# Peptides against a protein of PDB entry 3J47, part 34

Target 1, 121 residues: chain A of PDB entry 3J47
Amino acid sequence: IRLTNQLKSLKGLQSKLKDVVEYLDKVINKELPINHTILGKLQDVFNLLPNLGTPDDDEIDVENHDRINISNNLQKALTVKTNDELMVIYISNLVRSIIAFDDLIENKIQNKKIQEQRVKD
Target 2, 69 residues: chain B of PDB entry 3J47
Amino acid sequence: YEEKEESNLAATKSMVKIAEQYSKRIEEEKELTEEELKTRYVGRQDPKKHLSETADETLENNIVSVLTA

## One batch from the design tools (peptide; made by RFdiffusion4, then SolubleMPNN)

Design b1_p12_5_s4 (from b1_p12_5, 6 letters changed)
Fold by OpenDDE base, seed 5:
Structure b1_p12_5_s4 (fold): chain B 121 residues (1-121), chain C 69 residues (1-69), chain A 12 residues (1-12)
Amino acid sequence: as target 1 above (121 residues)
Amino acid sequence: as target 2 above (69 residues)
Amino acid sequence: DTDLKFLDLLLN
């Protein structure tokens, strides 16, 4: 469910970005007048997006690290964080699988011992 | 879309909490495994069953965490 | 074989 919601949100954003690009192309080609309202909203979105173009400003405010989805450099850091989180979850699942496997082996050994005792009696 | 974004934000906050709980769950799982090892010698099947059930619950919680991530 | 089946059950 959550992954589906994330995917739907991402698809919605992608569709909106495509519409904006198509609109901008039409404006550049003088097919449509510049809609100042759409452009203003796009500028607001760009201002809310961490600067895609300045790789060197080390002052990435640590506070915005929580926003998984925004910008390519932040997206790299967030991709690394997401990858680390997925790795932890993967390791966790492996550890639990190993424990469950150990329990299964033990149960099998015990069942075998019980059967061997029943055959001796 | 907004409802999904809100759900994703809530999910991300839950993941941080799950990561903290995960460390605790690993320790709890280790303790159960030690108890199972001890119970293996005592011939009591009940502690082993409880350990297995707790390991399964822990697995389920991690799978849910992965699906939430 | 039983152990592998159990792992498959845990992973699925």
Scores: peptide ipSAE 0.515, ipTM 0.837, DockQ to the pose 0.014
Fold by OpenDDE base, seed 2:
Structure b1_p12_5_s4 (fold): chain B 121 residues (1-121), chain C 69 residues (1-69), chain A 12 residues (1-12)
Amino acid sequence: as target 1 above (121 residues)
Amino acid sequence: as target 2 above (69 residues)
Amino acid sequence: DTDLKFLDLLLN
């Protein structure tokens, strides 16, 4: 369910971005009049996108590191962070699987001992 | 779409908390494994069961965290 | 065989 919701959100964003590109192409080709209201909203969205192209501003507050930030450099840093988090989760699952397997082995050994004792009687 | 975005944001905040909880859960899992080992020597089945249950709970929480990621 | 199935169940 959760993954399906994330995937649906990403697909919705992709479709919206495609519609924006198609609109901009039509405006450039003079097929449609420039809608200033749509352009203003797009500019606002682009200004909210983390800056993909300027390496120079040192003051990017450490607090926003946890949000899936869509911008390429910040997106790269966030992709690295997401990869590290996924690695930790993978290792955790592996450790839990090992513990559960150890318990299963012990249960089998105990069951075998009980069966051997029943055959002797 | 908005409800899913809100759910994803809540999930991401939960992932940070999960990373902190993960370190704690690994330690809890180790403690339980040692208790199971001790219980294995003492012949008491109950501490081993408790360790297994805690390991399973820890695993379930990590799986939920991965699905959240 | 049972141990492998158990591990598979834990991974899925």
Scores: peptide ipSAE 0.518, ipTM 0.844, DockQ to the pose 0.015
Fold by OpenDDE base, seed 4:
Structure b1_p12_5_s4 (fold): chain B 121 residues (1-121), chain C 69 residues (1-69), chain A 12 residues (1-12)
Amino acid sequence: as target 1 above (121 residues)
Amino acid sequence: as target 2 above (69 residues)
Amino acid sequence: DTDLKFLDLLLN
């Protein structure tokens, strides 16, 4: 249930982001007037997005290509962090599975001993 | 959509907290595994049962964390 | 068989 809700939310966000990109492209192409209300909402969304490292204000002069690369590098770093978290969860699940399996083996051995004792009685 | 987003945000915050707790849970799980190993030698069922229960709780919490991730 | 069932229980 939770995973399905997350997937649905992510799909909704993706669709909305696509609509925004399409709208921005139309505005750039002068097909639609600039809607200040939509831009304000977009700015609010960008401000609520974890500050994907605003490079400190000081070096203004790095050309637009490097900004895309920095954003990609930060997104990559966030992806790496997410992968590390998922890896930790995966390892924990494996460890729990191993422990649970060990307990099952022990329980099985005990049950076998109890059955062998009952046959001797 | 918004209700699910709120649930996912709460879940993500919970996952960060779970990640911190996860390190602690891994350590607790290791301690339990050692107790089971010791109990296998001593022949006492009680420590093994407690280890198994804590391992199961640790597994359940990790599954919930994965579902929240 | 019990081990497989237990693994399934752990995975579910």
Scores: peptide ipSAE 0.503, ipTM 0.840, DockQ to the pose 0.015
Fold by OpenDDE base, seed 3:
Structure b1_p12_5_s4 (fold): chain B 121 residues (1-121), chain C 69 residues (1-69), chain A 12 residues (1-12)
Amino acid sequence: as target 1 above (121 residues)
Amino acid sequence: as target 2 above (69 residues)
Amino acid sequence: DTDLKFLDLLLN
């Protein structure tokens, strides 16, 4: 269920991103008026999104370069934190699986002993 | 979309709390395993079953945490 | 075979 919801969320994000690109293309072509409120919220989302490589537009003013470096460092820090968290969860699952396996082995040994006793009686 | 983002944020906060509890859960799991080992020698079946159930609950909580991450 | 089924049950 959760994996399906995550996949649905990712697909929804991808579709929305495609719609945004199509909208921007229509605005560039002067086919639709710029909705400043939607564009402002989208810009806020893009500024909060760790810099997924916006294309190499050569005229990034020097003041934006330091903010971009801070954003990239924040993205790297968030990625490292996410990887560490996933690693802890993975190790936890392995430990639980090992314990559950040990209990299974013990249960099998007990069941075998019970069967051997029933054959002797 | 907003409800899912809020759910993901709540899940991430829960994972930080789970990471702190994880060290405690590992220790609790180890203690139960020691009790199970002791119970194996004493011939009492009941503590072993309880350890198995606790390990399963611990595994389920970690899987739920991974899926939330 | 039973151990693998149990592992699959734990993972799913």
Scores: peptide ipSAE 0.516, ipTM 0.838, DockQ to the pose 0.016

Design b1_p12_6_s1 (from b1_p12_6, 8 letters changed)
Fold by OpenDDE base, seed 5:
Structure b1_p12_6_s1 (fold): chain B 121 residues (1-121), chain C 69 residues (1-69), chain A 12 residues (1-12)
Amino acid sequence: as target 1 above (121 residues)
Amino acid sequence: as target 2 above (69 residues)
Amino acid sequence: ELLEKLRDLLKL
């Protein structure tokens, strides 16, 4: 469900971005007037997005590390964070699997001991 | 879209909480392993079964966390 | 240890 919602949001953003690109192409080609309202809203959205375009401004505060989904450079740092989180989850699953395996082994040993005792009786 | 965004935000907050819960679950799993060891010496199967069940529950919760991440 | 348990399981 959550992943599906994230995917839907991403698809919606992609569709909107495509519509904007198509609109901009039409404006450049003088086929349609510039819709200043849509462009302004999009510009506002881009201004709220961490600057995708300038790779060189290393100095923009590393502070907002927590927001997983926003902007490519932030997305690199966020991708690292997400990767670390996934790694932790993976290790956790491995540990649980090892414990479950240990329990299985112990259960088998116990079952064998019970069977050996039954043969001696 | 907004509902999904809200769900993603809630999920991100949940991931932080899950990380904390995960640390706690690892400790709980260790405690259960000690109980299993004790049960092995006592010859009582019941504590071992409980440990196994708790380990399985812990595993399930991690899988759900991965699927939510 | 898990390894000893595994070894014991293999012997059993």
Scores: peptide ipSAE 0.403, ipTM 0.832, DockQ to the pose 0.009; fails the geometry check
Fold by OpenDDE base, seed 2:
Structure b1_p12_6_s1 (fold): chain B 121 residues (1-121), chain C 69 residues (1-69), chain A 12 residues (1-12)
Amino acid sequence: as target 1 above (121 residues)
Amino acid sequence: as target 2 above (69 residues)
Amino acid sequence: ELLEKLRDLLKL
């Protein structure tokens, strides 16, 4: 359910972005007048997008180091963080699997001992 | 869309909590393994089974965390 | 010991 909701949100965002691109193309081609209100909102969204293209300013505040959302360089850092988190989860799953296998092996050994005792009786 | 965005934000906050819980779950898994080792010495199957079950639950929770991430 | 037991169980 959660993953499906995230995927649906991403698809919705993608559709909106496509509509914006199509609108911009029509404006460039002089097929439609520029809606200043939509352009203003898009500009605000673009300004909120982490700098896709400008590598320069080092000063992006260290504090929100860990998790969430923000775009390209920040999105790269966030992608790295997400990757690290996924790695931790993967290692944890492996450890749990190993423990489960160890228990299974022990149970098998015990079952074998019980069978050997029954054959001797 | 907004509800889903809110759900994603909540999921991200839950991932922080999951990381903390993960560390705790790893410790719980180790404790269970130690209890199984102790149970091996005591010769009782039941504590070992319980350790295995807890390890499995810990694994499942980690998988759910990965799928949520 | 656990690894040895795992190895033994894989053999038995």
Scores: peptide ipSAE 0.426, ipTM 0.842, DockQ to the pose 0.009; fails the geometry check
Fold by OpenDDE base, seed 4:
Structure b1_p12_6_s1 (fold): chain B 121 residues (1-121), chain C 69 residues (1-69), chain A 12 residues (1-12)
Amino acid sequence: as target 1 above (121 residues)
Amino acid sequence: as target 2 above (69 residues)
Amino acid sequence: ELLEKLRDLLKL
């Protein structure tokens, strides 16, 4: 359920971004007048978006290590953080699987000992 | 869309908390494995069962964390 | 010990 909602939200964002690009292309081609309200909202979105393209963002990358949606250098640091989180989840799943297998093995060994004792009686 | 975005933001914050909880859960899982080893040596079935149950709970929590990642 | 248990499980 959660993953489906995240995917649906991401698809909605992608559709809105596509509509914005199509609108900007029509404005550049002089097919539509510039809508200042839409451009103002887009500028606000771009200002809230991490500065993907300015090399001076190297200093901001040190303080904001934790926020996934920020600038390419920050996106790299966030990709590293996301990778570390996924790696921790993977290792924990592996460890749980190993423990579950150990318990299964021990249960099977005990069951075999009980059967061998019943055959001797 | 906004409601799902808010749910994703909450899931991401929960994921950071889950990473910390996951480190703690890995340690709890190791303690359980040591208790199983001790239970195998002592021949007491109860500590071994508790270790298995905690390992299963730790696995379930990791699956939920992967589904929220 | 876990590997030995796995080996024993495969023999059982």
Scores: peptide ipSAE 0.426, ipTM 0.846, DockQ to the pose 0.009; fails the geometry check
Fold by OpenDDE base, seed 1:
Structure b1_p12_6_s1 (fold): chain B 121 residues (1-121), chain C 69 residues (1-69), chain A 12 residues (1-12)
Amino acid sequence: as target 1 above (121 residues)
Amino acid sequence: as target 2 above (69 residues)
Amino acid sequence: ELLEKLRDLLKL
């Protein structure tokens, strides 16, 4: 459910971005007037987006590495954080699986011993 | 779309909590392994079953945490 | 002991 909601949100954002690009191209070509209300909302969305565009030089404080959501550099840091979290979850699942298998083995060995005792009686 | 964005933000906050819970889950898993070791000596099936059930619950919680991430 | 148990499980 959550993954599906994230994918739907991402697809909605992608569609809206495409519509904006098409609108901006039409405005540049003087085919359509600027809709100020749509542009204002879009500008607000862009201001809420972490700076996606400029690799310009200034002090990216190392502390932001954990928080970085949507942008490519931000997406790299989020990808690292997400990868670390996924690795922790993967290791945890492996450890739990190993414990569950050990318990299954022990249960199987006990069941076999019980069956061998029943055959001797 | 907005409801999904809110759900994703809540999931991200839950991931931070999962990292803290992960350390606690590792300790719970160790306690389970100690109970298994004790159950091998006592020859009673009941403690081993309880340990297995707790390990499975711990595994399920990690899987749900991964799916939430 | 855990490795021996895993080996015994694989034989069963």
Scores: peptide ipSAE 0.420, ipTM 0.840, DockQ to the pose 0.010; fails the geometry check

Design b1_p12_6_s2 (from b1_p12_6, 8 letters changed)
Fold by OpenDDE base, seed 3:
Formats: sequence, C-alpha cells, structure tokens
Structure b1_p12_6_s2 (fold): chain B 121 residues (1-121), chain C 69 residues (1-69), chain A 12 residues (1-12)
Amino acid sequence: as target 1 above (121 residues)
Amino acid sequence: as target 2 above (69 residues)
Amino acid sequence: ELLEKLRDLLSL
C-alpha cells in the first residue's frame, strides 16, 4: 500500500512538473499570459524544495555562481542527512531482528524443556 | 496529488522523529533483552513473552520508518 | 548469551 501510494505520488509530481514546463514554454513563447496564481504556487514549491539549481536564467550576475554552489551544497547536505537517517534506521532494524531471533530461540528452548518434562512424567 | 504531497511531508516529519526514537528504541530493546535474561533465571515465561512482543513491535516500527523514508 | 541459546536450540 505505502509503496503504491509513493509511486502514485511520484507519477503525479512528474505529470505536474511536465505541465509546469509546458506552461513555462508557452509563457516564454508569449502564447499565454503569466498566470500569477500558478507562478505563486510554483514559487512556493521551489522555496519548499531544496534549491534545485535551476538558475533562473535572468540575472547572470557573478553572485549566481556562489548561489548555485550554495544550493548544490544544501542539496548535498540534505542528501547526506537522508543517507545517515536511512543508515540509522537500517541498523535499528538489524538490532531488532537480532533480538527477535534471540527471543524465538529462547522460546524454542523453553518449549523443548516443557516437552522433555512431560515425557519424564 | 496533494494528498500524496501531504503524505510525503508527513513521512519526512516522521523520519526526523524516527531519529530521536531510534536511540530510545535501541535502549528499549536492550531493556527487553535484559528482562528476558532475568526471566530466564526466574523460570517464568510470561515476562519474556511480553519482552519479545515489545521487541517485535519496535522492529515493526523501524521497518515502517524505513519504508516511509 | 545469544550464542549459548543458539547452541541449546541446535542441541534440542
């Protein structure tokens, strides 16, 4: 269920992204007026997204190179953080699995002891 | 689409909480193992079973956390 | 110890 929902979400995001690109192309070609509401929502999405270093094409000022590097550094830092979190979760899962196995083994040992006692009686 | 974005945001917030819970879960798991060890000496099966169930629940929560990340 | 439990399980 969760994987299916994630996949559906990703597909929806991909479709929406494609629609945005198509809209932006139409705006660049002056075929459609800039819909301020869509642009505002896109800006909000871009502000919430780790700065995907799409340089807004307009100001090629020297400051943009530093901003792109900062953005890439932020994305890299977020990726590293995500990897560390995944690693911690993996280790936790492994430890829990080991404990569950230990308990299973102990339960089997106890069950055998009970059976041996019943055979002696 | 919005429902899925909300689900991903909830998943990310859950992941931050998982990092904090991870340390606590490891400690709880150790406590469970120690109680099992103690129960092995006392010869009563009931505390060991409860410990095992708590460890399993902890494991399940970690798996769910991994799947959500 | 987990190893002792494993050994006991194999012996049973």
Scores: peptide ipSAE 0.408, ipTM 0.841, DockQ to the pose 0.009; fails the geometry check
Fold by OpenDDE base, seed 1:
Structure b1_p12_6_s2 (fold): chain B 121 residues (1-121), chain C 69 residues (1-69), chain A 12 residues (1-12)
Amino acid sequence: as target 1 above (121 residues)
Amino acid sequence: as target 2 above (69 residues)
Amino acid sequence: ELLEKLRDLLSL
């Protein structure tokens, strides 16, 4: 459910971005007047988005490696953080699986001992 | 869309908390394994079953955490 | 003990 909601949100954002690009192309071609209300909302969205586009600002504060921020450098940091989280989850699942298997083995051994006792009786 | 975005932000905050809880869950899992080892000597099936159930619950919580990530 | 348990599981 949660992953589906995230995917749906991302698809909605992608569609909206496509509509904006199409609108901007029409404005550049002087086919449509600039809708100031849409541009203002878009500008607000871009200001809330972490800096997507400028590779040149040298202050990659190394400390922000832990925060998932949604654009190329941020996407890389996000990918690293997501990878670390997935790794922790994977290890946790492995550990739980090992414990569950150990319990199953022990239960099977006990069941076998009980059956062997019943056959002797 | 906005409700899902808010849910995703809440999930991300929950993941940080899950990482802290993971260390605690590993310790709880070790304690359970030690109790199982002790119960193997006492010959009572009940403590072993309880340990298995707690390990399964711990596994389920990790799977839910993975699905939330 | 874990290795012995695994061996016992494989033997069942």
Scores: peptide ipSAE 0.422, ipTM 0.842, DockQ to the pose 0.009; fails the geometry check
Fold by OpenDDE base, seed 4:
Structure b1_p12_6_s2 (fold): chain B 121 residues (1-121), chain C 69 residues (1-69), chain A 12 residues (1-12)
Amino acid sequence: as target 1 above (121 residues)
Amino acid sequence: as target 2 above (69 residues)
Amino acid sequence: ELLEKLRDLLSL
């Protein structure tokens, strides 16, 4: 359920971004008048987007470690963070799987011992 | 869409918390594995069962965390 | 050892 909602939200965002690009292309081609309200909202979105293009703002790299990288350089750092998180989850799943297998083996060994005892009785 | 985005944001924040909890859960899982080893040696089934159950719970929580990432 | 347990499980 949660993953489906996230995927749906991402798809919605992607569709909206596509509509914005199509609108901007039409404005550039003079097919539609410039809507200042839409441009203002886009500008606000771009201002909220971590600076994708200027490598010189080295200072922003430290504080924004936690914000979902819409920016490629920041995206690389967040990709590393996400990768580390996924790695931790993977290791935990492996450990749990190993424990579950150990328990299964022990249960099977015990079951066999019980069966061997029943055959002797 | 917005409700799912809010849920996703909450899930992401929860995932950071889950990463911290995950470190703790890994430690809890290790403790459980030690109890299973001890239980195997002592021949008492109850500690082993508890370890298995906690390991399963830890695994389930990790799977949910992966599905949330 | 876990490996010995696995071996025992497979032998069963």
Scores: peptide ipSAE 0.429, ipTM 0.849, DockQ to the pose 0.010; fails the geometry check
Fold by OpenDDE base, seed 2:
Structure b1_p12_6_s2 (fold): chain B 121 residues (1-121), chain C 69 residues (1-69), chain A 12 residues (1-12)
Amino acid sequence: as target 1 above (121 residues)
Amino acid sequence: as target 2 above (69 residues)
Amino acid sequence: ELLEKLRDLLSL
């Protein structure tokens, strides 16, 4: 459910971006007048988007190290955070798997002992 | 879209909580392993089986957490 | 002990 909602949001964003591109192409081709209000809102959205350009070394806002993978420079820091989270989950799964295997081994050993006892009786 | 964005934000907050829960789950898994060790000494299958089941549940929860992340 | 158990499982 959550992943499906994230995918749906991402698809919606993609569709909106496509509509914006199509609008901009029509404006460039002089098919539609420039709507300054739409452009202003779009500029605001682009300004809110983490800068896709090369991070100037200085504005790695240290405070948001723990926030999720949204956009490229902030997305790099966010990618690091996501990677760390995935690593923790991976290690957790590995530990659980090891414990499960240990239990399986012990169960197998016990079953073998029970079978050996039954053959002796 | 807004509901899904809100769900994603909630999922992110849940991931932080999951990380805390994960640390706690690791400790719970260790306790289960200790019960297996104790069960190995006591020769009772039932505690060992319960530990294994709990370890599996912990693993499943971690997988779901990763998939949700 | 876990390694020994793993070895025992592999031997079974």
Scores: peptide ipSAE 0.427, ipTM 0.844, DockQ to the pose 0.009; fails the geometry check

Design b1_p12_6_s3 (from b1_p12_6, 9 letters changed)
Fold by OpenDDE base, seed 3:
Structure b1_p12_6_s3 (fold): chain B 121 residues (1-121), chain C 69 residues (1-69), chain A 12 residues (1-12)
Amino acid sequence: as target 1 above (121 residues)
Amino acid sequence: as target 2 above (69 residues)
Amino acid sequence: EFEKKLLDLLKL
């Protein structure tokens, strides 16, 4: 369910980006009047989007480094954070898997003892 | 989109809480392993089953955390 | 219609 919701949101974002590009192309071609309200909201979204497109501008705003996985330099810092979180989850899964294996081994040993006892009776 | 962003933010806060709970879960897992060790000596199956169930619950919670991440 | 769709997408 959660992965499906994440994938659905990513697909929604992709579709939205495509629609924005198509809208901008129509405005450039003078096929549609400039809707200032849509443009303003798009500008707000682009300003909230960490600068994806220009690799050259040096101002890594230090303050947002910790949280948000969206844009290239910030996306690199966020990729590091996501990698750290994934590593913690991976280690957790490994520990749980080891314990589950220990229990399986013990259950197998007990089942073997029960079978040996049934053959002896 | 906003509802999903709110859900992601809640999931991230839950991950921080899960990291703290993870340390506690490792300790609980160790305690259960000690109970399994004791149960091996006593020959009674019941504590061993409880350890296995707790390990499975711990695994399930990690999988849910990965899916939230 | 396209503008309305874009506005709806922005509200999502």
Scores: peptide ipSAE 0.401, ipTM 0.821, DockQ to the pose 0.131; fails the geometry check
Fold by OpenDDE base, seed 4:
Structure b1_p12_6_s3 (fold): chain B 121 residues (1-121), chain C 69 residues (1-69), chain A 12 residues (1-12)
Amino acid sequence: as target 1 above (121 residues)
Amino acid sequence: as target 2 above (69 residues)
Amino acid sequence: EFEKKLLDLLKL
């Protein structure tokens, strides 16, 4: 359920971005009048987006390297963090699987000993 | 869309907490394996069962963490 | 109509 909601939100955002691009292309081609209200809201959204385009040299905030968010360079550092988090989850799943197998093997050995004792009796 | 975005933000915050808990869960899993080995040596079933149950709970929590990721 | 849809989408 949670992943499906995240995917639906991302698809909604993608569709909206596509509609914005199509609108901007129509405005550039003079097919539609410029709607200043839509452009103002789009500018506000772009200003709230992490600066995607110009890595101004100074705010290599070393601390944000670990967080998954939107900007491609930030997204590369964030992709590294996401990869590290996924790796930790993968290792934990493997360790839990190994423990569960060890317990299963021990239970099987005990059951076999109980059966061998019953056959001797 | 906003409700799902809020759910995704809550999921991401939960993932950070899960990463911290994950290190602790790995330690708990190691303790369980040692108790299982000790129980095999002493011949008492109860500590081994508790170890197995805690390992299973740790595995389930990791799967939920991956699904939340 | 397209502008109205875009405004509705921008309201999230």
Scores: peptide ipSAE 0.422, ipTM 0.831, DockQ to the pose 0.145
Fold by OpenDDE base, seed 2:
Structure b1_p12_6_s3 (fold): chain B 121 residues (1-121), chain C 69 residues (1-69), chain A 12 residues (1-12)
Amino acid sequence: as target 1 above (121 residues)
Amino acid sequence: as target 2 above (69 residues)
Amino acid sequence: EFEKKLLDLLKL
C-alpha cells in the first residue's frame, strides 16, 4: 500500500510536470493566456526543488546526512542514504536467516537423537 | 496527493523508527541465540524454539521494513 | 479546464 501510494504520487508529479511543459509550450505559441497564479505556484515549486543544475561544491552541510532530501546532489546523498539503509535491512535479514537456520539445524539434530533413542529402545 | 505525501512523510519517520527498532531487534535476536545456546547446555527444547520463533519474527519485521522502504 | 487541472495537481 505505502509503496503504491508513493508510486502514485510520483506518477502524479510526472503527469503534472508534463502538463506544465505543455502549458508553457502553448503560452509560448500564444495559444493560451499566461495564468500568473499557475506560474507563481510553479516558481514556488521550482524554488523548493533542490538545485538540479549547478554542483557548487561548498554547501555540503554535514548535518542533513540522515534526512532524505529531494535535490539531485541532495538526492544523490539521499540515494546513498537510502542505499545504506537498504544495506542495513539486508544484513539484518541475513542475520535473522542465519539464526533461523541454526535453530533448524538444532531441531534436526534433536530429532535425530530422538529417533536413535527410539531405535535402541 | 496530500494523503500520499503524508504517507511518504510517515514512511520516512517510520524508517527512522525502524532503524532504532532494528538495532533493538538485533540485540533481541542475539539474546535469543544466547538463550538457545544456554538451552542447548540445559537440554530444554522449549527455549530454543522460542528463540527461533523470535528470530523469525525479527526477520519478518526486517523484510516488512525493506518492503516499506 | 487545463489550468484548473494544473491548479488541482499543484494542490497535491
Scores: peptide ipSAE 0.405, ipTM 0.828, DockQ to the pose 0.154; fails the geometry check
Fold by OpenDDE base, seed 5:
Structure b1_p12_6_s3 (fold): chain B 121 residues (1-121), chain C 69 residues (1-69), chain A 12 residues (1-12)
Amino acid sequence: as target 1 above (121 residues)
Amino acid sequence: as target 2 above (69 residues)
Amino acid sequence: EFEKKLLDLLKL
């Protein structure tokens, strides 16, 4: 469910960006007038997006480390964080798998001992 | 889309909490494994079953956490 | 119609 919602949100954003590009192309080609309301909202979105174009300002707040999707440099840092989180989860799953296998081996040994005892009776 | 975005945000916050809980769950799983090892010597089956069930539950929770990441 | 769709999409 959660992954499906994330994927749907991402697809929605992708569709919106595509529509914006198509709209901007039509405006540039003078096929449509500039919709100031759409452009204003887009500009607001871009202002909320960490600046993709200027790599130089190092001071962008370390605190917003968690949000996966926004901007390529921030996206790189976020990709690293996401990769680290996925790695931790992967290791965790491996550890649980190892514990489960240990339990299975123990169960098998116990079952074998029970069977050996039944053969002696 | 907004509802899904809100759900994703909530999920991300939950992931941080899950990471903390995960560290605790790993410790709990280790403790259960030690009890299983002790029970293996004592010949009582009951603690071992409980450990296996707890390990499985812990595994399921991590898989869900990965899928929500 | 396209602008309307874009506005609807922007409402999320």
Scores: peptide ipSAE 0.367, ipTM 0.821, DockQ to the pose 0.129

